# Peptides against a protein of PDB entry 2L9B, part 24

Target 1, 91 residues: chain A of PDB entry 2L9B
Amino acid sequence: ANFLSQKFPELPSGIDVNINMTTPAMMISSELAKKPKEVQLKFLQKFQEWTRAHPEDAVSLLELCPQLSFVTAELLLTNGICKVDDLIPLA
Target 2, 91 residues: chain A of PDB entry 2L9B as posed
Amino acid sequence: ANFLSQKFPELPSGIDVNINMTTPAMMISSELAKKPKEVQLKFLQKFQEWTRAHPEDAASLLELCPQLSFVTAELLLTNGICKVDDLIPLA

## One batch from the design tools (peptide; made by RFdiffusion4, then SolubleMPNN)

Design b1_p14_4_s3 (from b1_p14_4, 6 letters changed)
Fold by OpenDDE base, seed 2:
Structure b1_p14_4_s3 (fold): chain B 91 residues (1-91), chain A 14 residues (1-14)
Amino acid sequence: as target 1 above (91 residues)
Amino acid sequence: SSELIEWIKSLNPV
């Protein structure tokens, strides 16, 4: 929580979800999928750039919020940036 | 998670 607050000070308020790995990921992915493709791509672009600049923080984020790994994967697949075969070894 | 991050970093820039 402290990590997220410090690294993402303008993070929007969350919504209530079932406390498991799958439901939060599905809900987040669903909300992101409602955005225009350009918005999704820009999000991925900024996330990739941030990941390159701050890889340790990126790892920490995904460790603290493991549901985001699934969200990221879904965005990459949905936008044709990678294949399922690329992600299988990473799952 | 670290493996996923490394892979994302290796992709062509979005």
Scores: peptide ipSAE 0.504, ipTM 0.908, DockQ to the pose 0.051
Fold by OpenDDE base, seed 3:
Structure b1_p14_4_s3 (fold): chain B 91 residues (1-91), chain A 14 residues (1-14)
Amino acid sequence: as target 1 above (91 residues)
Amino acid sequence: SSELIEWIKSLNPV
């Protein structure tokens, strides 16, 4: 049992993209970008709510899967939730 | 990552 299995018991098997941080993030973001905007926003909404309810788990997730930090940032930017300048201090 | 999470929490609800 690992963190992902415990916190997301119905999470489907992932694909290991073992190249660097940029390429995996780009691949994930590209797939998400293919979804309708309402789906992307709903995902962000649920992620934000989950983050607020379980901040320690959210941190653990991003530490376990560093590429998700870039994915999250890209989704926020693409959907107009924030500006690039907002993310600079977080890099 | 902790800073990013804290920032996300501080945003207006999506």
Scores: peptide ipSAE 0.503, ipTM 0.907, DockQ to the pose 0.051
Fold by OpenDDE base, seed 5:
Order: sequence, then C-alpha cells, then structure tokens
Structure b1_p14_4_s3 (fold): chain B 91 residues (1-91), chain A 14 residues (1-14)
Amino acid sequence: as target 1 above (91 residues)
Amino acid sequence: SSELIEWIKSLNPV
C-alpha cells in the first residue's frame, strides 16, 4: 500500500501517459476543460475543502504527483479565480 | 507545493 491507495481507496487504475511533467498535466487539464464550468468549480471547491481539512496530505499529494500543481494552476486561471501574477511567486 | 497549498487555503471559498 502507498499513500494514494491509503488515502484514496476509490482511486481508479488510471491510464499510462508520457513520463514527463508537461504532457500529463496537459492531458489532465484538457480533460477537465471539457467539463462544464460548474463541474470544474465544484471540483475546485471540494479540493479546497479537502486541502483545508488535510493540508499535510494535500502537500504530500502534490509532492508525489507534481504535475497536479500545473493542473491546479490551470484550473484556477481558466476559471478566473486568480491571475497569473498571483501564481508567479508560487511557481 | 506547500506554498501553493497555503495560498489555496487562503482564497475565498470557491
């Protein structure tokens, strides 16, 4: 058992993607962008709530899956939740 | 990642 299996028992098997940072992030972002804005916002809402409740686990997740940081940034930008200037110091 | 998480937490509730 690993962190993901322990914390997310309902996690699907997933699919293989290119082993790099950009390609997986782009794939995930593109799939999320196909969802209605309401779904994207709901996802961000749940993620934010989970992050507030489990900040250490959230950090561990992003460290384990660093491509998710790019996905998160993309979602925040595309949904107008933040500006590029807000993310520059966090990059 | 820690800074990003802290920033997300600081945002108004989505």
Scores: peptide ipSAE 0.506, ipTM 0.909, DockQ to the pose 0.051
Fold by OpenDDE base, seed 4:
Structure b1_p14_4_s3 (fold): chain B 91 residues (1-91), chain A 14 residues (1-14)
Amino acid sequence: as target 1 above (91 residues)
Amino acid sequence: SSELIEWIKSLNPV
């Protein structure tokens, strides 16, 4: 929480979600899947650029928000950027 | 997580 506030000072407040059979990761992925492909690709593009510029912060983000690792992987798969076999050694 | 980030960095630009 402190990391996010420091690195993203204009980050809006989050919304609590009920935890049930659907994991937070699946919920996030579902919401992103509702967006146009262009929006999904722009997100991946900006995320990739940010990881290149700030790799340590990117690692910290994924460790603090582990659901984003799954979300990122799913976006890469669904947009044809990688195959499942590519992700196996990264799990 | 570091492995995933390094892999993403190594990909061609999206």
Scores: peptide ipSAE 0.502, ipTM 0.908, DockQ to the pose 0.051

Design b1_p14_4_s4 (from b1_p14_4, 8 letters changed)
Fold by OpenDDE base, seed 4:
Structure b1_p14_4_s4 (fold): chain B 91 residues (1-91), chain A 14 residues (1-14)
Amino acid sequence: as target 1 above (91 residues)
Amino acid sequence: ASELTQWFKSLNPV
């Protein structure tokens, strides 16, 4: 329906995080982990390509949707693509 | 925390 769902269908569906034993970050990490590795990598690849083609729009999107920055960092780390030290300049 | 929840829903609503 919206731009993100159309462009990046690999992203998990939004859900409520009304669970006292968890945090939104934990839920996001859990939902991401439910996706096959192939789907996770496909998202990263598509997002990388889009970012290179639309760098200004990408910056704006990440500023408006900090959840997306979290998602991207989480997937980079969990798939062993980046190390925490690689993200220090962005913190 | 609330920002992440709001973002998650807006990205790909259920």
Scores: peptide ipSAE 0.075, ipTM 0.661, DockQ to the pose 0.121; fails the geometry check
Fold by OpenDDE base, seed 3:
Structure b1_p14_4_s4 (fold): chain B 91 residues (1-91), chain A 14 residues (1-14)
Amino acid sequence: as target 1 above (91 residues)
Amino acid sequence: ASELTQWFKSLNPV
């Protein structure tokens, strides 16, 4: 398994996208929502802890895998941890 | 759209 699978097993597997019926963003949101809340929160916790401990590696990873930024933001929003306004300063 | 599709496919693609 690759780095993401080993380090963050809470993440859903990648899935083929039928762009005629959905968008990648919709698919990511949908697949994340299929995970139990406990698993979603566990990912957020682990990812946050890892990011704090390895900020340079985290920046590199997010540049390489920008979908993880979407994942993190989506999970923060859908779990009520952040509001949209909380993310605006990041833009 | 094409980039996002590739990004999603690359998310834990095992």
Scores: peptide ipSAE 0.051, ipTM 0.625, DockQ to the pose 0.082
Fold by OpenDDE base, seed 5:
Structure b1_p14_4_s4 (fold): chain B 91 residues (1-91), chain A 14 residues (1-14)
Amino acid sequence: as target 1 above (91 residues)
Amino acid sequence: ASELTQWFKSLNPV
C-alpha cells in the first residue's frame, strides 16, 4: 500500500513495537531473520541498485526512515557481507 | 518515547 511495501516487498510489513516486551532493535532483527536468506539478499541488491540510481532520494529516505539504515547494516552483518569493522568508519 | 524508539516504531512507515 505504501511506497516501501510496493518498491521493496522483501521488507517486513509495517509492525508496531511494544517496547515493554522488547526493544525496537531486537524486533527488527527478529523480523528480518524470519525472512529467507534469499529474500534478505534480494532486498540488499534491489536497495543498492535503487540507491545507485537515485542517490538524492535515497539520502532523503534514510533521513526520513532511520530504521532502514539499521536494516541495511543488520542484513550486511548477519549475512557476512560486512564485518563490524567495515561499518565503524560510517558511524 | 525517545527519538530512537520512534525511529523503530514501525518497520515500514512510508
Scores: peptide ipSAE 0.038, ipTM 0.620, DockQ to the pose 0.086
Fold by OpenDDE base, seed 2:
Parts: C-alpha cells; structure tokens; sequence
Structure b1_p14_4_s4 (fold): chain B 91 residues (1-91), chain A 14 residues (1-14)
C-alpha cells in the first residue's frame, strides 16, 4: 500500500463514480459517512497531529492530493467540529 | 468531474 493508505488506514477506499447518477464529491461524502464516527475522528486526530509535526510535508501533500482537503473539510463539517464559515477563508 | 474520483482512488485505490 502507498504512504497514505499506510499512514491513514481510516480513509475509505476509492470507488468508481457513475457521473450520470452522482458526483465524485457526493460519492466521497457517502463513503466517508459509512465509516463509524470514531474512525472519522481518529483520522482527523492523526492527520492533525501529523500536520503539526510535518507542516511543509502536509502542505505539499494537500497540493498534490486535493481530494484529501475535501475529505478533511467534509469530516470537520459533518462531525460538527467546524462550520462552513470556518473553512470559507481557506477556500 | 472525474478528477476527484481519480484522485480519491489514487489516495486509497480499491
């Protein structure tokens, strides 16, 4: 498995999307929601800790893998940790 | 639209 799969096993596997029926964002949100809340929070915790310890690597990773930014934002919102207003300045 | 799907799969491929 690649670095991200190894480092963040809490993330769901990728899945094909029928663009005639849904969007990638909707599918990602759906797949994330299938994970137990404790798993979602565990990912957020680990990602936060890693980001604090490796800020430059985190920036590079998020630039390379923008889906991870979406994942993080979605989990923060759906778990009530952040509001949309908290993320707007970063958009 | 398929970019997020491909990115997501690249992140954690099925």
Amino acid sequence: as target 1 above (91 residues)
Amino acid sequence: ASELTQWFKSLNPV
Scores: peptide ipSAE 0.054, ipTM 0.648, DockQ to the pose 0.102

Design b1_p14_5_s1 (from b1_p14_5, 5 letters changed)
Fold by OpenDDE base, seed 3:
Structure b1_p14_5_s1 (fold): chain B 91 residues (1-91), chain A 14 residues (1-14)
Amino acid sequence: as target 1 above (91 residues)
Amino acid sequence: SEVLELINEILSSV
């Protein structure tokens, strides 16, 4: 069992996408952007809470699925929570 | 990671 299957046993099998970071990130961001702003904010809050509670798993997840970093950044920017300049350290 | 740290930093200010 891989990391995701072990840590998230009820996680759906998922859908195959291109093996790159850009396409998956864009697809995920696009779907999340269709949700109400309050839902997007709640997602960010819950994600933060989880990362605080499980820092090692969070690091592993973001290393395994770097597209999630792009998704998070996109949500932060789209919702006006931060500016592009705030994300320069990630560049 | 740098990404995680930045995310936590930004979200904590909201």
Scores: peptide ipSAE 0.232, ipTM 0.762, DockQ to the pose 0.049
Fold by OpenDDE base, seed 1:
Structure b1_p14_5_s1 (fold): chain B 91 residues (1-91), chain A 14 residues (1-14)
Amino acid sequence: as target 1 above (91 residues)
Amino acid sequence: SEVLELINEILSSV
């Protein structure tokens, strides 16, 4: 079993996306943006807690799905949690 | 790794 199936056994199959980084990131971000702000903030909070508890798995996830880094950055920006300049270290 | 560290720093500063 691949990493995603092993760590997230109830994860839906999803859809095939374009090979570039921008398209999948935009697709995911647009779906998350449809949720209430409270839900988005809860998502970020739970994601942070999960990454702290499972740092190795978190690194593996972001390496396998690099689009999630951009999605997370977008959520942080759109919810006013950080400024663009705060993300410079990622560039 | 850098992404993860930055995310944690930002969220912790809120």
Scores: peptide ipSAE 0.233, ipTM 0.762, DockQ to the pose 0.048
Fold by OpenDDE base, seed 4:
Structure b1_p14_5_s1 (fold): chain B 91 residues (1-91), chain A 14 residues (1-14)
Amino acid sequence: as target 1 above (91 residues)
Amino acid sequence: SEVLELINEILSSV
């Protein structure tokens, strides 16, 4: 929580979710899926740029919020950017 | 990390 607040000082208030991996990932993916395809693609592009510029922070973020790995995978699959077999190393 | 490397590899192929 402290890491996120410091690295993203203007984060809005969150909401409570069940303490597991599947439910939070599904909730986030569902909301992102409601956005236009262009917005989803821009998110992925900006996320890539940010991870390249801040690799240590990116690792910390994904360790703290492992649900984001599943969200990213879902976006890649949904937008036809990769196949399931391409994501095997993540499992 | 392996996760970041894979994500970047996939996105770079687009």
Scores: peptide ipSAE 0.228, ipTM 0.760, DockQ to the pose 0.048
Fold by OpenDDE base, seed 5:
Structure b1_p14_5_s1 (fold): chain B 91 residues (1-91), chain A 14 residues (1-14)
Amino acid sequence: as target 1 above (91 residues)
Amino acid sequence: SEVLELINEILSSV
């Protein structure tokens, strides 16, 4: 079975998006940016906690959904948690 | 992964 369906059974059916890296990341980031700052920070906190609790699954998720790396980076930048220079190791 | 390490490092510094 698909990793995502097994690990995230509550995921809804996806929607068609342009097949590239930038567009999906931009779309997700745009939606998250509409949420209050506290919600964005809470998301980052929960994501961090989840990655610590499930490091192997987290790696698999980011491999299957590399756009999430860009999304996370964007959230970190827009919330002033890091600077662009802090993201250089990801390039 | 480098991404996870960086995320955890940055968030832990907040």
Scores: peptide ipSAE 0.232, ipTM 0.762, DockQ to the pose 0.048

Design b1_p14_5_s3 (from b1_p14_5, 6 letters changed)
Fold by OpenDDE base, seed 1:
Structure b1_p14_5_s3 (fold): chain B 91 residues (1-91), chain A 14 residues (1-14)
Amino acid sequence: as target 1 above (91 residues)
Amino acid sequence: SEVLKLINEILSSV
């Protein structure tokens, strides 16, 4: 079994996306943006907690799905949690 | 890894 199936056994199959980074990131971000702000903030909070508890798995996930890095950045920006300049270390 | 570190830094500062 691949990493995602092993760590997230109840994860839906999803859809095939464009090979570039921008398209999948935009698709994911747009779906998350449809949720209430409270839900988005809770998502970020739970994601942070999970990454702290499972740092190796978190690194593997972000390496396998690099679009999630951009999605997370977008959530942080759109919810006013950080400024663009705060993300400079990622560049 | 750098992304993960930054996420945690930002969220912890809120």
Scores: peptide ipSAE 0.255, ipTM 0.780, DockQ to the pose 0.048
Fold by OpenDDE base, seed 3:
Structure b1_p14_5_s3 (fold): chain B 91 residues (1-91), chain A 14 residues (1-14)
Amino acid sequence: as target 1 above (91 residues)
Amino acid sequence: SEVLKLINEILSSV
């Protein structure tokens, strides 16, 4: 059992995508962008709460799935929560 | 990670 299966036993199998960061990130961001703004914000809030409660798992997740960093950044920018300059430390 | 730190910082200000 891999990390995801162990930590999230009810996680669906998922869909195969290109083995890169850009395509998966774009796909995820695109789907999330279709949701109402309040839903997107709630997603960010819940993600933050989870990362605070499980910092080690959060780091492991982001290392394993770096596309999630792009997704989060995209949501923050799209919703006007931060500016591009605020994300410079990630560059 | 820097990403995690930044996420927490930004969202905590919202």
Scores: peptide ipSAE 0.252, ipTM 0.780, DockQ to the pose 0.049
Fold by OpenDDE base, seed 4:
Structure b1_p14_5_s3 (fold): chain B 91 residues (1-91), chain A 14 residues (1-14)
Amino acid sequence: as target 1 above (91 residues)
Amino acid sequence: SEVLKLINEILSSV
């Protein structure tokens, strides 16, 4: 009955995180920022492809895990792909 | 969703 378990099988074990929006997003962004730039860009490209192929699942994922919206936004900003003003609709 | 639309629009502009 768990959406993530069904759509993303064989996920590795997670870690306990404070129940709020800011802390999880910051933790994920921090870990992704440690990866090479090419890895970050490939992640964004693959995420885009997946969302186009599975729009309903993508919406469900972002509703269930709203912190991922902020993680994606930060990746876009830190890699110089967009400006802050481009993300106004997310706020 | 608005979030997905925006993400795809931004990535498509690269």
Scores: peptide ipSAE 0.253, ipTM 0.780, DockQ to the pose 0.048
Fold by OpenDDE base, seed 5:
Structure b1_p14_5_s3 (fold): chain B 91 residues (1-91), chain A 14 residues (1-14)
Amino acid sequence: as target 1 above (91 residues)
Amino acid sequence: SEVLKLINEILSSV
C-alpha cells in the first residue's frame, strides 16, 4: 500500500496541481499564510513534535513530498523564525 | 535528513 495512505489515513483525495516543485509549494504556503500567525506557529510546533516522534516517517514524507521542505522554509522565513542564510544548508 | 535537522534546530532556538 502507499505510504501516505497508510500513515495518513485521514488524508483526503488530492487535487490536480502543476507538476513541478515550485507550484505545489507556493500553493500550500499561500493557504497556510492565510491562517493567523498563531496557527502557523502551532503548525510548525506540531510538525516538529511529529518529526521527533516519527523520524523515519518524517524522512519518508519529505522524500515523497519534497515540496514540504519549501513550505516549511517559507513558514520559518515569513514568521521571522529564521533568516535566508539559515536555509543555505538546504540548497 | 538535513531538512529535519535544520527544522528542529531552528524551531528549538525560538
Scores: peptide ipSAE 0.255, ipTM 0.783, DockQ to the pose 0.048

Design b1_p14_5_s4 (from b1_p14_5, 6 letters changed)
Fold by OpenDDE base, seed 5:
Structure b1_p14_5_s4 (fold): chain B 91 residues (1-91), chain A 14 residues (1-14)
Amino acid sequence: as target 1 above (91 residues)
Amino acid sequence: DEVLKLINEILSSV
């Protein structure tokens, strides 16, 4: 099994999306944005906890799925946790 | 990872 299947055994298959960086990130962000703010914040908190507990796996995940960095960034922005200028080092 | 570090730093500041 690949990394995602092993680390996230109940992960769904996903859907076919235009193969680029922008479209997948936009779609994921839009779906998350439909959730209540509490859910979005809980996701960020759990993601933070997981990345702290599993830094090597987190790096591997973000390298394999770079769209997640954009998704996380957008969640941070839309929930008022940071400003665009705070993310400039990632550009 | 710079992205991961930044994310964790920002979230820890909340």
Scores: peptide ipSAE 0.177, ipTM 0.727, DockQ to the pose 0.049
Fold by OpenDDE base, seed 4:
Parts: C-alpha cells; sequence; structure tokens
Structure b1_p14_5_s4 (fold): chain B 91 residues (1-91), chain A 14 residues (1-14)
C-alpha cells in the first residue's frame, strides 16, 4: 500500500481486502458492473489511453496489482469487446 | 509487456 502511494501519489485511499488475486478482482468487477455500460466503456478507453501514455507505470501497476488484469479481462468480456479465445495469451 | 500489448490491440480493433 505504501509502495503504491509513493508510485501513484494521486491515488486515493483504498479499502483493505484479503491478500489474494481472485477475491479482490471479483469485488472490483462487481462494483464496475453496477455502472452503466457507457461508463464501463469510457473507463476502458481512458485506461487504454493512460497505458499507452505511461507504459512503464502501467506495467508496474499490473505487476503490483495482478487482480487488475483479471478485472480488465472481465470488462472486455462482459462488454462484448472480445471473446475468451482472444485472452489466451494472458494465461 | 504482453498484457498491455494485448489490451491495447483488442481495444484498438473495436
Amino acid sequence: as target 1 above (91 residues)
Amino acid sequence: DEVLKLINEILSSV
């Protein structure tokens, strides 16, 4: 948590959850799924733009928070942007 | 990074 706050100083305070990948990912996906489709799509677009502009920071974020890779995959699938076979390279 | 590459490729194709 301290490392993330140092790397991303603009990051707001979070909530403590169990230290694994699946449970936090499901929690995040559940919250995002409550938002309208347009909001989810806009989030993906902005995330893509940010990752292209800041690839090193994006890699660090996904390495430190691997649950976000799962969350991104879930958003892509649930919004019909890709199918499961498209995500095989992530395995 | 392969994850970022895949994400960007998929989103760019839509």
Scores: peptide ipSAE 0.178, ipTM 0.730, DockQ to the pose 0.048
Fold by OpenDDE base, seed 3:
Structure b1_p14_5_s4 (fold): chain B 91 residues (1-91), chain A 14 residues (1-14)
Amino acid sequence: as target 1 above (91 residues)
Amino acid sequence: DEVLKLINEILSSV
């Protein structure tokens, strides 16, 4: 929480979600899936750029919010960027 | 780190 507020001070307020990995990931993925494909692809592109520019912060973020790994995986799958077999190393 | 590596790998291949 401190990391997020510090690194992302412009984060908007969220909604209450069950504290686990599955529910947040599902909800985030669902919301992103409502966006146009172009927006989803732009998100992935910007996320990649950010992770490359800030690898330490990216690792910290993914450790703090492991839900994001599932969200990213879902976006990759639904946008046809990869197949399930490509994600086996994440298991 | 493994997740990050895979993300970058997959996205860079597209």
Scores: peptide ipSAE 0.176, ipTM 0.723, DockQ to the pose 0.049
Fold by OpenDDE base, seed 1:
Structure b1_p14_5_s4 (fold): chain B 91 residues (1-91), chain A 14 residues (1-14)
Amino acid sequence: as target 1 above (91 residues)
Amino acid sequence: DEVLKLINEILSSV
């Protein structure tokens, strides 16, 4: 019915969270941070590959779920992949 | 779109 259900049919139902971006981003980032560094890096690599293969869907996903932009930024920072200044174009 | 481009730029440089 919705975008997520169509593109990710095996995706878990998830939970209802606050409508703001901060709370969802914090929750997702916290869960991902519990995973080993290798898992986090693998996630970023797979996400990049997916966005390259499906740029239109990726844009739609980030527009529908802007929390994911913050989550991705947090993962990049915490894993030392980039610095805060590298994210200035997102401001 | 900006986020996507930046993510790709950063990850490709590593």
Scores: peptide ipSAE 0.171, ipTM 0.720, DockQ to the pose 0.048

Design b1_p14_6_s1 (from b1_p14_6, 6 letters changed)
Fold by OpenDDE base, seed 3:
Structure b1_p14_6_s1 (fold): chain B 91 residues (1-91), chain A 14 residues (1-14)
Amino acid sequence: as target 1 above (91 residues)
Amino acid sequence: SGLDELIDYLLSLT
């Protein structure tokens, strides 16, 4: 079993998208942006908590799915949690 | 790496 199957056994099959970073990130961010702000914030909180508890798995996930880094950054920016200047050094 | 720095940044947020 691959990393995702082992770490997320209940992960749904999903839908194939273009093999790149930008398009999937844009799609995910667009869908998340349709949710209430409090839901978006809860997502960020839960992701942060999971990352704290599983830092190596978080790195592996984001290496495998770099689009999620874009999604995270977009959520932070959109919700006013950080500024673009805060993320430039992280690129 | 940038990814490691992003993770650290995320964890630093309240």
Scores: peptide ipSAE 0.468, ipTM 0.883, DockQ to the pose 0.052
Fold by OpenDDE base, seed 4:
Structure b1_p14_6_s1 (fold): chain B 91 residues (1-91), chain A 14 residues (1-14)
Amino acid sequence: as target 1 above (91 residues)
Amino acid sequence: SGLDELIDYLLSLT
């Protein structure tokens, strides 16, 4: 929370979700799936660019919000960027 | 770690 507010000062308050990884990930993925493919790809590109520029912050973000790792994986799969077998070694 | 490997994988994509 402190990390997020500091690194993303314009971050909204958000909403409560169940305290697990799967349910929040499913909720986020469902919202992203409503966006056009071009928007989803642009989001992935921007996330990659930000991660390249701030790798330590990216790790901190995904440690604090593990649901985002599943969201990222889902975006990669649904947009045909990778196969399930490509992600198994990373689990 | 698995998370580090996920980050590396993401960065490897073109």
Scores: peptide ipSAE 0.471, ipTM 0.883, DockQ to the pose 0.051
Fold by OpenDDE base, seed 1:
Structure b1_p14_6_s1 (fold): chain B 91 residues (1-91), chain A 14 residues (1-14)
Amino acid sequence: as target 1 above (91 residues)
Amino acid sequence: SGLDELIDYLLSLT
């Protein structure tokens, strides 16, 4: 009956990570970076579409899993979608 | 908040 189980019923159990945000973000970003650019861009598109359709759930997800904000930022930067200066106001 | 701004930024991208 937790948020992740309800909204992502097919989500795998995952693994324990360090309590800080940096280590989890690095791990997730590293795995995503192994995928082709087209796959990474498709993931961002789907995340954007999901966020547009479910803005409250998106807020809840990123509050519960703050590492995902950094993962999203890293994907945007590494794929050349934005520059670092674009993200400074978002901190 | 920064989180709200991040979401707005994400949605603004083409």
Scores: peptide ipSAE 0.468, ipTM 0.884, DockQ to the pose 0.051
Fold by OpenDDE base, seed 2:
Structure b1_p14_6_s1 (fold): chain B 91 residues (1-91), chain A 14 residues (1-14)
Amino acid sequence: as target 1 above (91 residues)
Amino acid sequence: SGLDELIDYLLSLT
């Protein structure tokens, strides 16, 4: 929480979800899936660029918010960027 | 870890 406020001061308030890993991931993925493909790809692209520039912060973010790993995986799969076999070793 | 591998995989995509 403190990490997020420090690194992303412009973040919106957000919304409460069930306290587990799968529910928030499902909700985020569902909302992202409503966006056009080009928007989804842009999100992934921006996240990749940010991760490349801030790898330590990316690790911290995904450790703090493990649901985002599932969101990322879902975006990769649904957009045909990777196959399930690519993600199995990463789970 | 799986997380490190996911990040590396993400970065490997073109």
Scores: peptide ipSAE 0.471, ipTM 0.885, DockQ to the pose 0.052

Design b1_p14_6_s2 (from b1_p14_6, 5 letters changed)
Fold by OpenDDE base, seed 4:
Structure b1_p14_6_s2 (fold): chain B 91 residues (1-91), chain A 14 residues (1-14)
Amino acid sequence: as target 1 above (91 residues)
Amino acid sequence: SGLDELIEYLLSLT
């Protein structure tokens, strides 16, 4: 996508995935789950910092790649940062 | 929107 190429010029080519939200989210979450907890937490921190600095770009990213919303939620849940009830109002 | 609220929630975390 043009947005991703402009905002992240070093972005790799990527790979095709089934056209839905659940399968891509599960694939990404599976790969992230292979990383140590410290790496996952650092990733969340950096994503939060980037989002704070670029909130409109963060919205654009998550609109373009809705699977990332589920990935973010999964990271928050699996790392004990929030519980399911905290996310229900956000759906 | 729900997405805006998700972003705000993420930013609220300490």
Scores: peptide ipSAE 0.447, ipTM 0.878, DockQ to the pose 0.051
Fold by OpenDDE base, seed 1:
Structure b1_p14_6_s2 (fold): chain B 91 residues (1-91), chain A 14 residues (1-14)
Amino acid sequence: as target 1 above (91 residues)
Amino acid sequence: SGLDELIEYLLSLT
């Protein structure tokens, strides 16, 4: 099937969101922000480990779902891992 | 690209 179903077979169905990047990112970040800090940090660690192991798939995922780049940035900022100035060159 | 740089930045974090 599609990339997401192949790489993430246990992924929930999800819901339709607006076509822009802002609304989806806000929705995802809001849900993640409800989790304890330890859970958020573990999520980032697992995403980092997965990206290290599957860099081409990480690129494909973030190209297909650009909202996730904003979600990642938001998690890094809200958990004090980086500052806004650190992300400006990455835009 | 910015995406490549984001990935590299993510991987650089400890």
Scores: peptide ipSAE 0.448, ipTM 0.879, DockQ to the pose 0.051
Fold by OpenDDE base, seed 3:
Structure b1_p14_6_s2 (fold): chain B 91 residues (1-91), chain A 14 residues (1-14)
Amino acid sequence: as target 1 above (91 residues)
Amino acid sequence: SGLDELIEYLLSLT
């Protein structure tokens, strides 16, 4: 089994998108931005908690799906949790 | 790596 199917057995079927960094990230961020702020914050919180509990899996996920790094950054920025200057050293 | 640093940054947030 591949990483995603094994770690996320209930992952639903998705919609095919172009395989690149930018377009999927923008699409995901756009959809998340339509949700209430509290939902976005809860998403970040749950992702943080999962990452804390499964740091190696988190690395594997973000290596496999680097778009999610952009999504995370976008959520942090748009919700006022960090500024662009905070992320520059991480690139 | 930058990814490791991003993860560490994320984990540092409250």
Scores: peptide ipSAE 0.447, ipTM 0.879, DockQ to the pose 0.051
Fold by OpenDDE base, seed 2:
Structure b1_p14_6_s2 (fold): chain B 91 residues (1-91), chain A 14 residues (1-14)
Amino acid sequence: as target 1 above (91 residues)
Amino acid sequence: SGLDELIEYLLSLT
């Protein structure tokens, strides 16, 4: 079992996407953007809480799935939580 | 790394 299977046993099967970082991120962000703002904020909150509780797993997840970093950034920007200038040093 | 910094930034948000 890979990292995702071990840490997220209830994770549903994904859909096929282009084998690059940008397209998956765009697709995920697009789907999340369809959700109400409160749902997006709750998602970020839960992700933050999980990351705080499992920092090593968070690193592993984002290393394995770098597209999620872009998704996170997009959520932060579109919900007005941060400015572009806040993310530039992190890229 | 940028990833580490992103994680730390995320954790810093209220």
Scores: peptide ipSAE 0.449, ipTM 0.879, DockQ to the pose 0.052

